Peptides against a protein of PDB entry 4KTY. Designs and how they scored, part 50

Target 1, 266 residues: chain A of PDB entry 4KTY
Amino acid sequence: YVLNDIGVIFYGEVNDIKTRSWSYGQFEDGILDTCLYVMDRAQMDLSGRGNPIKVSRVGSAMVNAKDDEGVLVGSWDNIYAYGVPPSAWTGSVDILLEYRSSENPVRYGQCWVFAGVFNTFLRCLGIPARIVTNYFSAHDNDANLQMDIFLEEDGNVNSKLTKDSVWNYHCWNEAWMTRPDLPVGFGGWQAVDSTPQENSDGMYRCGPASVQAIKHGHVCFQFDAPFVFAEVNSDLIYITAKKDGTHVVENVDATHIGKLIVTKQI

## One batch from the design tools (peptide; aimed at target 1 T195)

Design b2_p22_8_s3 (made by RFdiffusion4, then SolubleMPNN; from b2_p22_8, 12 letters changed)
Fold by OpenDDE base, seed 5:
Structure b2_p22_8_s3 (fold): chain B 266 residues (1-266), chain A 22 residues (1-22)
Amino acid sequence: as target 1 above (266 residues)
Amino acid sequence: MSKEQKEKAIKELIEKASKHDI
């Protein structure tokens, strides 16, 4: 993992899986300096820089521009007049070098760009990392671990009541580390996400969340395990909003969210 | 709910959410 400078990112639809090459470039000139600069901008203490838990959590915050003038500005409006369209990026190097040179957030990213840059950051700092793509990725906005879908009586989605959302796919990272802060057995792969989705204790960051903990329903383990659990395992709750103002649960689907999780193992 | 109704609802959710460029 750490030694691979080129990767493949999975995207598209669950029934039409697509792949994109991504150059991580963790050994390119100036990239290590930029990763150190990112940690300096985060005001990360030198003692913390040897701890992959702290490094991955800081990285998840700093790869996005929110809160801290981090690396990438996210945009999903298809209006990229003040930067580079997310689809135009082919690797992390240009983004990181632009950030280091300008000392300002780079425009623009979406999930695979965030994941690509974050993967470079982790690998550059000696943390084994990979990109993960989740098809039908839930975004739980109310922290209830459910995807509440409010329907009109005609079966159309009530967009006013429905706050939660689903990505056709979402990309994040898994980082390999020990978790001495967790019970034995919850080390190994940790989910970390730099795409700015939810606020975690005052900043747009996510993880490290133990993949083993999530797989076993241990959502009480730090960090952000409920959110990551919801992304991969939320039940879809179909609720009909009646004209009389009553809500009726019409269906529960436990099989749709996280329908396919793909990562390159080599 | 029919399968088609569920699929329609999910599709509508995805379409109303932020869209990826790819």
Scores: peptide ipSAE 0.371, ipTM 0.882, DockQ to the pose 0.454
OpenDDE base, seeds 1, 2, 3, 4: peptide ipSAE 0.364, 0.355, 0.325, 0.332; ipTM 0.872, 0.876, 0.862, 0.871

Design b2_p22_8_s4 (made by RFdiffusion4, then SolubleMPNN; from b2_p22_8, 11 letters changed)
Fold by OpenDDE base, seed 5:
Structure b2_p22_8_s4 (fold): chain B 266 residues (1-266), chain A 22 residues (1-22)
Amino acid sequence: as target 1 above (266 residues)
Amino acid sequence: MTKEQKEKALKELIKKASTHDI
């Protein structure tokens, strides 16, 4: 299969799905060199570079700037004065070439930019990859696999107690590989995410998490399966915090998180 | 808890993945 160098990224709202073209450019001049440079900056052993599990995990760390001076600085504060607004990027090539030239993190990315650059990295290294968009994507901050919504007695959200949040949409990657480290049947598509969301064993990285394992509730399988499971399948737990300090579960909603997961069929 | 109360609470927890139109 000739890997497509142009993709479509889904974004927007679940009721107003939008699409954006993204140029991956995995065959453009300097891109392979940049991907090798990224692995060099990660101090990745040559023996590991042939292992898609290690490569995808390192890529998930290195496509974000956190911890390791990786490729992209994320920003969600609507202040982009010291770089390029995330919406201005149209593909991965300019970002990767700027990183290679400057040897400094490129500003700025948001989830689809991270996913676009990471998709180029994976494809450039011969790993089949695609972008996935999840609408109502949970961000579980306390690793309980739930979205805890704390309410005051008047029904308003208690922002001090409520730590968890939901993205209207989130983009990450799926990479195709065998998983000899997992039981038979949990190879194939693996969720990997370079958007810096949570710390995974000392670094902002995510995956590879077996999509089959997640679909079957096998959250004990490496890597980061609980986090990815929560993104797509967390229950919304509505908890009233009473004045006496007691918590009462008022409602559980299993229907909102991961309401729609969209990917381009390869 | 009413449906409207749940919808209001959920709306307050929703972060925008893109701060600009993309």
Scores: peptide ipSAE 0.512, ipTM 0.927, DockQ to the pose 0.327
OpenDDE base, seeds 1, 2, 3, 4: peptide ipSAE 0.489, 0.485, 0.491, 0.449; ipTM 0.902, 0.899, 0.919, 0.895

## One batch from the design tools (peptide; aimed at target 1 V166)

Design b2_p23_1 (made by RFdiffusion4)
Pose (drawn by RFdiffusion4):
Structure b2_p23_1 (pose): chain A 261 residues (1-241, 247-266), chain P 23 residues (1-23)
Amino acid sequence: YVLNDIGVIFYGEVNDIKTRSWSYGQFEDGILDTCLYVMDRAQMDLSGRGNPIKVSRVGSAMVNAKDDEGVLVGSWDNIYAYGVPPSAWTGSVDILLEYRSSENPVRYGQCWVFAGVFNTFLRCLGIPARIVTNYFSAHDNDANLQMDIFLEEDGNVNSKLTKDSVWNYHCWNEAWMTRPDLPVGFGGWQAVDSTPQENSDGMYRCGPASVQAIKHGHVCFQFDAPFVFAEVNSDLIYITAHVVENVDATHIGKLIVTKQI
Amino acid sequence: DDPNEYKLSNQHFVDRLNELKAE
């Protein structure tokens, strides 16, 4: 989780698992300096840089280009003007070195690309890290920790009212650290996510959220545990437009995986 | 195969609701 500079990112389906190799390249010339440049650009106060909670949270904001001209711009537009399609990248090095050289956000990326770059950032600084993949990953748009699916009278999905969504898969990172800001028992792996989905305190960032706190539903502990809980375990609520028609308690988060040791 | 990240279609949720009602 620190010294391995290559890895595997899982994607596809639960019974059709695909793998994508990834070069983290945290030891390549220019990368460590690039990680320091990322924190400088985020205007991160130097006095907080010894705190992995802060470093990881800043990283989750700065790896994406929204709000702060950070590292990577997300796109699903099937055009990818003036850049590289997200599927073309095979590691983090070219992205990070281009960012340092051009001093401009790099185009383009999707969830595994954000996760790969963020993983490089963490391991390069010495924060143990890994990439996790969540199949049938929920995206909660109204912060009620459930998927609200609105139905028309005919029983079809009302696409105007329905805002929440589900991804075939989503990838984020886990960073290893104590959580002196939380009661004992909630350190270890913290979910951190640099893919923009929902604002957290006015910026696109997510975490660190204690995985142990998410497991027992104690999502009151900072940061962004409710959103992460919703990604892995929100119920689907079918609502006819308002009458609750049905509840699917098993659809979300069918499987979560990471590369074996 | 290359990663193909996408959101599930509306038809997926209609089929799943019909499966739940059939139980």

Design b2_p23_1_s1 (made by RFdiffusion4, then SolubleMPNN; from b2_p23_1, 14 letters changed)
Fold by OpenDDE base, seed 2:
Structure b2_p23_1_s1 (fold): chain B 266 residues (1-266), chain A 23 residues (1-23)
Amino acid sequence: as target 1 above (266 residues)
Amino acid sequence: SLPDQHKLSDEFFVKLKKELDAK
């Protein structure tokens, strides 16, 4: 989880699982220095740099360009004329070195690019890390742990009311660390996510959220456990918005979100 | 064409609901 410099990232769909190779390159020249530079740009004090909780949280913020001119600019509009298409990247090295050289955010990334770069960052700093792919990954936008799908009376989706969304797949990272800030048993793998999805206490960042806590429904544990929980466990709630303004729950599907979660073990 | 990672469409959920309703 630290020594491997080449990995496999799962993507595609549940019925058509695909893999892509990713070169993490944590041992390549200049990469560690770049990771240190990232923490410098975050204005992270020296005392915090030895704490994997702080480091992973800062990393989740800084690997994306939001808020702090971090490493990667996300784009999902299929228009990448002013940078490199996300699918063209094959590893973290070029991205990190470009960031270090230009001192400006690199364009463009999607989830696996963010996860790949973040994985390099974590591994460079001695934090065991792996990439996780979640198929049918929910994005809960109103923090109610549900995927609310609002429908018109004719059965079509009301896009104005429907704020939540679901990715075909989403990649994030798990980082191994102790969690002295949590009860015993909630150390180990922690979900961290650098893809800019939701604001967490003022910044686009996510985690570390205890995987064990999520598995046992302890969403009150810091950080961002409700969001991560929703990504993997949200029910699809179909709500008909009536013309009179009333909302009626028509049906609930508890089987689709987080249908498959995949990670590569060493 | 859709990007590699993309949000599921409205049509997807409409279809999914129909399947759910049929159970």
Scores: peptide ipSAE 0.653, ipTM 0.953, DockQ to the pose 0.614
OpenDDE base, seeds 1, 3, 4, 5: peptide ipSAE 0.651, 0.645, 0.650, 0.643; ipTM 0.953, 0.951, 0.951, 0.950

Design b2_p23_1_s2 (made by RFdiffusion4, then SolubleMPNN; from b2_p23_1, 14 letters changed)
Fold by OpenDDE base, seed 4:
Structure b2_p23_1_s2 (fold): chain B 266 residues (1-266), chain A 23 residues (1-23)
Amino acid sequence: as target 1 above (266 residues)
Amino acid sequence: DKPDQHFLSDEYFKKLLEELKKK
């Protein structure tokens, strides 16, 4: 989980799974130095740099440019006029070296780019990490652990009535670490996500969230377990928004979100 | 044209709902 410098990232759709290669390059010249620079930019104290919990959380924040002028600027508008299209990246090295050289956020990334760079960051710092792809990945915006799909009275979907959304797929990372801050048994793989999705205590970051905790429904554990839980386990709640302002649940689909979660075995 | 990673459309969910209702 640390030694492999080339990986495969899954994307596409459940019925048409695709793969792309990604060069992590954690051993390339300047990459470790850049990772240290990232932590310097985050003003991370030296004592925390040996703690994978703190490191992964800081990395989650710093791999994205939001809040702290971190590494990557996300863009999903399909324009990418002022940078490199996300699909043009083939690895982390160029991104990280550009960041180190320019000292400015690099444009642009989407989930797999964030995950790729974050994977390099984690591995450089000795944290076993892998990329996970979740198909039909929910983006719960109101922390209710469900994906609300609002319908007009005529039955048409109106996505403007909610900030919830579902990605066709989403990539994030799992990092291996002990969690002495959690009850026994919730160490191991921790979900961490550098793609800027939701604000977590003042910054766009996510995790580490115990995968075991999430699998067993323990969403009360730090960090951001409810959000990660929702990404993979939200029920689709079809709600009719009536003209009188009342909401009526019309249907529930508990099988769609997180229908397929894949990761390369390392 | 949508980016590689994108949010699912209203039409997508409408179709899903229709299929769900048929069950």
Scores: peptide ipSAE 0.632, ipTM 0.941, DockQ to the pose 0.585
OpenDDE base, seeds 1, 2, 3, 5: peptide ipSAE 0.625, 0.619, 0.617, 0.620; ipTM 0.939, 0.937, 0.937, 0.937

Design b2_p23_1_s3 (made by RFdiffusion4, then SolubleMPNN; from b2_p23_1, 13 letters changed)
Fold by OpenDDE base, seed 2:
Structure b2_p23_1_s3 (fold): chain B 266 residues (1-266), chain A 23 residues (1-23)
Amino acid sequence: as target 1 above (266 residues)
Amino acid sequence: DLPDEHELSDEFFVKLKKELDAK
C-alpha cells in the first residue's frame, strides 16, 4: 500500500468492469518535494504534517484546484481545451511535476486521475493508501442520505427538482491511519476523496471518514461520513411532484447505489 | 460522447423505476 508504485484502477460499468494501469511514481525524482510543496501551498503548519488525519484532509482539498489553486482541475464535459484529456494521463508523475513547475492547477482530471494523484500524495508521505471504485456512486447534495429522484406526473424526471445525481462509477481513496479522535475501533481504512464533489466546512474536500463507521452506519463521525455513506448506501427515492405542489413517494430502491465496491487487494 | 466517468441519465432512472415497479 506504500511501496507499490504502479497500480490498477477499476472503472467502467458494473456489468462491464474495466481496469486501467496507473503509475503512482511516489519514488520518482521531485515527487516527494512536490507533495511537500502541496502542503506548503495549503499553508499547513509543520506540526500538522505528521498527523495523517490532517494530511489526508488537506490532501483531499489540495489535489483539486477548487478553493486553493490545488493540483487538478476537473472536467466532465468532454471539452478539454488548453489541457490534457483525463484519459490521456497514465500516472501521477507528470501531473505533479507540472504542478510544481508551473505552480498552477493542471488540466484536466476526472475521479481516477484525482484518486491516482491523491494516492501518490498519501504514499509519498508514508500513509498507506489505495484506490476504491464504487459503481453507482450517489452524490447527495442536500445531505438527507437519499437519492431523491423527482418525477413529473408523466413519469419523466423533473430535472429542476432533482438535485442529486449518480455516477456510473466513482473512484476515491482509502488511507490507513489511527483515529484517536474517534471511538476505539474506527481507525484503519479511512475514505478520503479529492474529486471536487461537495463542500465540506468551506472547502471542496472529503474525509477522512472511517470505513468502519460507514459500514456500521455511524454517520455522525467526522469527517464527511454522511456524504460517503450516501455514496454507497443511498436509497433511490422516486417522488412524483404533483401539479398542485404535493410530493408523493412512488417507490424506493435500496439495491442499486453502491452495488459494487472494488479495490485492489495487495 | 460521454466522458468515462459520467452521471447516469434521466432515461436510465425512468427505465430503472419501470423495472422496479414491475416487481
Scores: peptide ipSAE 0.596, ipTM 0.925, DockQ to the pose 0.613
OpenDDE base, seeds 1, 3, 4, 5: peptide ipSAE 0.570, 0.114, 0.577, 0.589; ipTM 0.914, 0.770, 0.911, 0.937

Design b2_p23_1_s4 (made by RFdiffusion4, then SolubleMPNN; from b2_p23_1, 13 letters changed)
Fold by OpenDDE base, seed 2:
Structure b2_p23_1_s4 (fold): chain B 266 residues (1-266), chain A 23 residues (1-23)
Amino acid sequence: as target 1 above (266 residues)
Amino acid sequence: DEPNQHKLSDEFFEKLKKELEAK
C-alpha cells in the first residue's frame, strides 16, 4: 500500500466494471518535494505533518483547487479546452510536477484523477492508502443521509426540488491510520476524499472517516462520516411534491446506493 | 472507453421507481 507505484482504478458501471491503470510515481524525482510543497501551501504546521489524521484531512482539501489553490480543478461538463481532459492523465507525476512548477491548480480532474493524485500524496508521506470505487455513489447535499428524489404528480422527477444526486461511480481513498481521537476499534482504514463534493467545516474536504464506524452506523464520529455513510448507504426516497405543497413519501429503495464497493488488494 | 463519471439521469430514477412499484 506504500511501495506500489502503479495501481488499478475501477470505474464504469456496476454491470460493466472496468479498470484503468494509474501510475502513482511516489518515488519519482520531485514528487515527495511536491507533496511537501502542498502541505506548505496549506500552511500546515510542522508539528501536524507527522499526524496522519491531520495530513490526510489537509490532503483531502489540497488535492482539489477549491478554497486554497490546491492541485486539481474538477470538471464534469466535457469541456476541457483550457487544460487536459481528465481521461488523458495516466498518473500523478505529471499533475504534481505541473502544480509544483506553475504553482497554480492543474486542469482537469474527475474522481479517479483526484483519487490517484491523493493516493500518491498519502503514499509519499508514508500513509498506507488505496483507492476505493463505489458504484451508485450518492451525493447527499442536505445531510439527511437520504437520497431524496422529488417527483411531480405525474411521476416525473422534479429536478428543481431534487438536489441530491447519484454518481454512476465515484472513487475516493482509504488511508490506514490509528484514530486515538475515536473509540478503540475505529482505527484502520479511513475514508478520505479529495474530489470536491461538499463543504466540511469551511472547506471542500472529506475525512478521515472511520470505515469501521461507517460500517456500524456510527456517523457521529469525525470526520464527515455522515457524508461518506450517505455515499454508500443512502436510501432512495421517492417523494411526490403535491400541487398544494404537500410532500408524500411514496417509495423507499434501500438496495441501490452503494451497490458495489471495489478496491484492489495489496 | 471513457472513465468519465456522470450523474444518473432523471429518467433512470423514474424507471427505477416504476420497477420498484412493480414488485
Scores: peptide ipSAE 0.642, ipTM 0.943, DockQ to the pose 0.871
OpenDDE base, seeds 1, 3, 4, 5: peptide ipSAE 0.634, 0.623, 0.629, 0.632; ipTM 0.943, 0.941, 0.941, 0.942

Design b2_p23_2 (made by RFdiffusion4; failed a check: the pose's geometry)
Pose (drawn by RFdiffusion4):
Structure b2_p23_2 (pose): chain A 261 residues (1-241, 247-266), chain P 23 residues (1-23)
Amino acid sequence: YVLNDIGVIFYGEVNDIKTRSWSYGQFEDGILDTCLYVMDRAQMDLSGRGNPIKVSRVGSAMVNAKDDEGVLVGSWDNIYAYGVPPSAWTGSVDILLEYRSSENPVRYGQCWVFAGVFNTFLRCLGIPARIVTNYFSAHDNDANLQMDIFLEEDGNVNSKLTKDSVWNYHCWNEAWMTRPDLPVGFGGWQAVDSTPQENSDGMYRCGPASVQAIKHGHVCFQFDAPFVFAEVNSDLIYITAHVVENVDATHIGKLIVTKQI
Amino acid sequence: SPENYNVLYEDANKFLTELKEEE
């Protein structure tokens, strides 16, 4: 989780698992300096840089370009003007070195690309890290920790009212650290996510959220545990437009995986 | 392709078709 500069990112389906190799390249010339440049550009106060909670949270904001001209711009537009399609990248090095050189956000990325770059950032600084993949990953748009699916009278899905969504898969990072800001028992792996989905305190960032706190549903502990809980375990609520029609308690988060040691 | 996409509408429609057939 620190010294391996290559990895595997899982994607596809639960019974059709695909792998994508990834070069983290945290030891390549120019990368460590690039990680420092990322924190400088985030205007991160130097006095907080010894705190992995802060470093990881800043990283979750700065790896994406929204709000702060950070590292990577997300796109699903099937055009990718003036850049590289997200699927063309095979590692983090070219992205990070281009960012340091051009001093401009790099185009383009999706979840596994954000996760790969963020993983490089963490391991390069010495924060143990890994990439996790969540199949049938929920995106909660209204912060009620459930998927609200609105149905028309005919029982079809009302696409105007329905805002929540589900991904075939989503990838984020886990960072290893104590959580002196939380009661004992909630350190270890912290979910951190640099893919923009929902604002957290006015910026696109997510975490660190204690995985242990998410497991027992103690999502009151900072940061962004409710959103992460919703990604892995929200119920689907079918609502006819208001009458609750049905509840699917098993659809979300069918499987979560990471590369074996 | 490794590019992810939204499956909510597809899976919700399949689930509702199967529920109507069972009824």

Design b2_p23_2_s1 (made by RFdiffusion4, then SolubleMPNN; from b2_p23_2, 11 letters changed; failed a check: the pose's geometry)
Amino acid sequence: SPLSYDVLFEETTKKLKEKKELE

Design b2_p23_2_s2 (made by RFdiffusion4, then SolubleMPNN; from b2_p23_2, 13 letters changed; failed a check: the pose's geometry)
Amino acid sequence: SPLNKDILFEETKKILEERKKLE

Design b2_p23_2_s3 (made by RFdiffusion4, then SolubleMPNN; from b2_p23_2, 14 letters changed; failed a check: the pose's geometry)
Amino acid sequence: SPLPYDILFEYTTELLKKKKEKE

Design b2_p23_2_s4 (made by RFdiffusion4, then SolubleMPNN; from b2_p23_2, 11 letters changed; failed a check: the pose's geometry)
Amino acid sequence: SPLEYDVLFEETKKKLEELKKKE

Design b2_p23_3 (made by RFdiffusion4)
Pose (drawn by RFdiffusion4):
Structure b2_p23_3 (pose): chain A 261 residues (1-241, 247-266), chain P 23 residues (1-23)
Amino acid sequence: YVLNDIGVIFYGEVNDIKTRSWSYGQFEDGILDTCLYVMDRAQMDLSGRGNPIKVSRVGSAMVNAKDDEGVLVGSWDNIYAYGVPPSAWTGSVDILLEYRSSENPVRYGQCWVFAGVFNTFLRCLGIPARIVTNYFSAHDNDANLQMDIFLEEDGNVNSKLTKDSVWNYHCWNEAWMTRPDLPVGFGGWQAVDSTPQENSDGMYRCGPASVQAIKHGHVCFQFDAPFVFAEVNSDLIYITAHVVENVDATHIGKLIVTKQI
Amino acid sequence: LTATWTIPNTEEESEVNLTTHYN
């Protein structure tokens, strides 16, 4: 989780798992300096850089280009003007070195690409890290921790009213650290996510959220635990437009995996 | 109510398609 500069990112389906190799390259010439440049560009106060909670949260904001001209721009537009399609990248090095050289956000990325770059950032600075993949990952748009699926009278899905969504998969990172800001028992792995989905305190960032706190549903503990809980375990609520028609308690988060040791 | 979820693309991240009907 610190010294391995290559890895595997899982994707596809639960009974059709696909793997994508990834070069983290945290030891390559120019990368460590690039990680410091990322924190400089985020205008992160130097006095907080010894705190992994702060470093990881800044990283979750700065790895994406939204709000702060950070590292990577997301796209699903099937065109990818003036850049590289997200599927073309095979590691983090070219992305990070291009960012340092050009001083401009790099185009383009999707969730595993954000996760790969963020993983490089964490391991390079010495924060143990890994990439996790969540199959049938919920995206909660109204912060009620459930998927609200609105149906027309005919029982079909009303695409105008329905805003929540579900991904075939989504990848984020886990960072290892104590949580002196939380009661004892909530350190260890913290979910951190640099893929923009929802604003957290006015910026696209997510975490660190204690995985242990998410497990027992104690999502009152900072940061962004309710959103992460919703990604892995929200119920599907079918609502006819308002009457609750049905509840699917098992669809979301069918499997979560990471590379073995 | 019966819901059917379809994954349109497994090589990249994508939102799944949802269809519903009554038995």

Design b2_p23_3_s1 (made by RFdiffusion4, then SolubleMPNN; from b2_p23_3, 13 letters changed)
Fold by OpenDDE base, seed 5:
Structure b2_p23_3_s1 (fold): chain B 266 residues (1-266), chain A 23 residues (1-23)
Amino acid sequence: as target 1 above (266 residues)
Amino acid sequence: LVATYTVPNKDVQSKVEIKTSYS
């Protein structure tokens, strides 16, 4: 999880799982320096750079360009005229070196690109890390742990009222660390995510969230456990919004979100 | 209520299209 410099990232669909190769290149020339540069740009105190909790949280913020002119600009509109299409990247090295050279955010990334670069960042700094792909990954935007799908009275989805959404797949990272800030037993793998999805205490970042805590429903533990929990365990709540302002729950689908979570072993 | 889930492009990250109907 630290020494492997080439990996496989899963994508596609549950019924048609695909893989892409990704070169992390954490040992290539200039990559460590770039990771240090990233932390410098984040104005991270030296005292915090030895703490994987702080490092992974800062990394989750800095691998995306939002807020702080971090590494990658995300794009999901299939228009990549001013950069490289996300699918054209084959590894982290070119992205990180471009960022270091230009000192400007690199275009463009989607979840697996963010995860790939973030994986390099973590591994480069000695934090064991892996990429996780979640199929049918929920994006809860109002922190209620549900995917609220609002319907018109005729049964059609009301896209204006429906703010929550579901990714066909989403990639994020798990980083291995102790969590002395949490109760005993909630160390180990921590979910961290650099894809800019939601604001977390002032910045687009996510984690570290204890995988064990999430697995056992302890969403009160820092950081961003509710959001990560929702990504893998949200129910789809179909709600009819009546013209009089009342809401009626029509259906609950507890089977669609997080159908498959895949990560490479060693 | 019947829900249909469509993935327009599995080669990239995209939002699942959800369509519903009572029939």
Scores: peptide ipSAE 0.649, ipTM 0.952, DockQ to the pose 0.890
OpenDDE base, seeds 1, 2, 3, 4: peptide ipSAE 0.648, 0.640, 0.643, 0.645; ipTM 0.952, 0.952, 0.951, 0.951

Design b2_p23_3_s2 (made by RFdiffusion4, then SolubleMPNN; from b2_p23_3, 13 letters changed)
Fold by OpenDDE base, seed 2:
Structure b2_p23_3_s2 (fold): chain B 266 residues (1-266), chain A 23 residues (1-23)
Amino acid sequence: as target 1 above (266 residues)
Amino acid sequence: LVTTYTVPNKDVQSEVEISTSYS
């Protein structure tokens, strides 16, 4: 099996798709050692390090700095005064080596940076992996599989009540593995995401979620299938919050989330 | 209800601006 050292990550907008090159560098000096160090920092037992389910889940937690002083600090406010702007990174090597050297989280990342570093981590450890870009990617923060957009009585969006949001695009990873913990047929590609979006059973992590399960609506399968399902399939529910506390559904948009999902074929 | 979706920046990950109005 040949693992590519350089990849392409899709971003931009559905009507103006852009690509960036990303050097994974999984064979560069010190990178494998750094990946092992990441698992050491996670206090991962040696017995679990051969299990791609455990490894990918730990990786999804450790590639972000939340909870455990993992690899990358995210920033989405366009202020990067204390680090490197996310767009300045061209690959995983510098990030991982800086993390190993400093033993502190590296600043800064956004989804494609997280996905790029996570892809290196997975590939270093022998897990086939690719990056997926979802345009108009939902962020469901209350796990109801809907994007609840609350409106004032005058029809304007109530930003205080509206907690759910939509990314212009979001990148995550798919990792290839068997899933003996799931029914037959739900192995293969598993969605895993290291971008810190939601807490999953105590940590900011996501996956592995069976792509086949998600495609067939089996959101009850571990791990985090409801969240991943919502990212690509959520309906936008426009709800008027009345002054009396009642909610009225004004509109439903079932066409905007997950307009395009792009990945390189392996 | 009229809904408008605006992508503010294509080069970075950012939230889509959702605006609504009654016609």
Scores: peptide ipSAE 0.630, ipTM 0.950, DockQ to the pose 0.900
OpenDDE base, seeds 1, 3, 4, 5: peptide ipSAE 0.624, 0.621, 0.612, 0.626; ipTM 0.949, 0.948, 0.945, 0.948

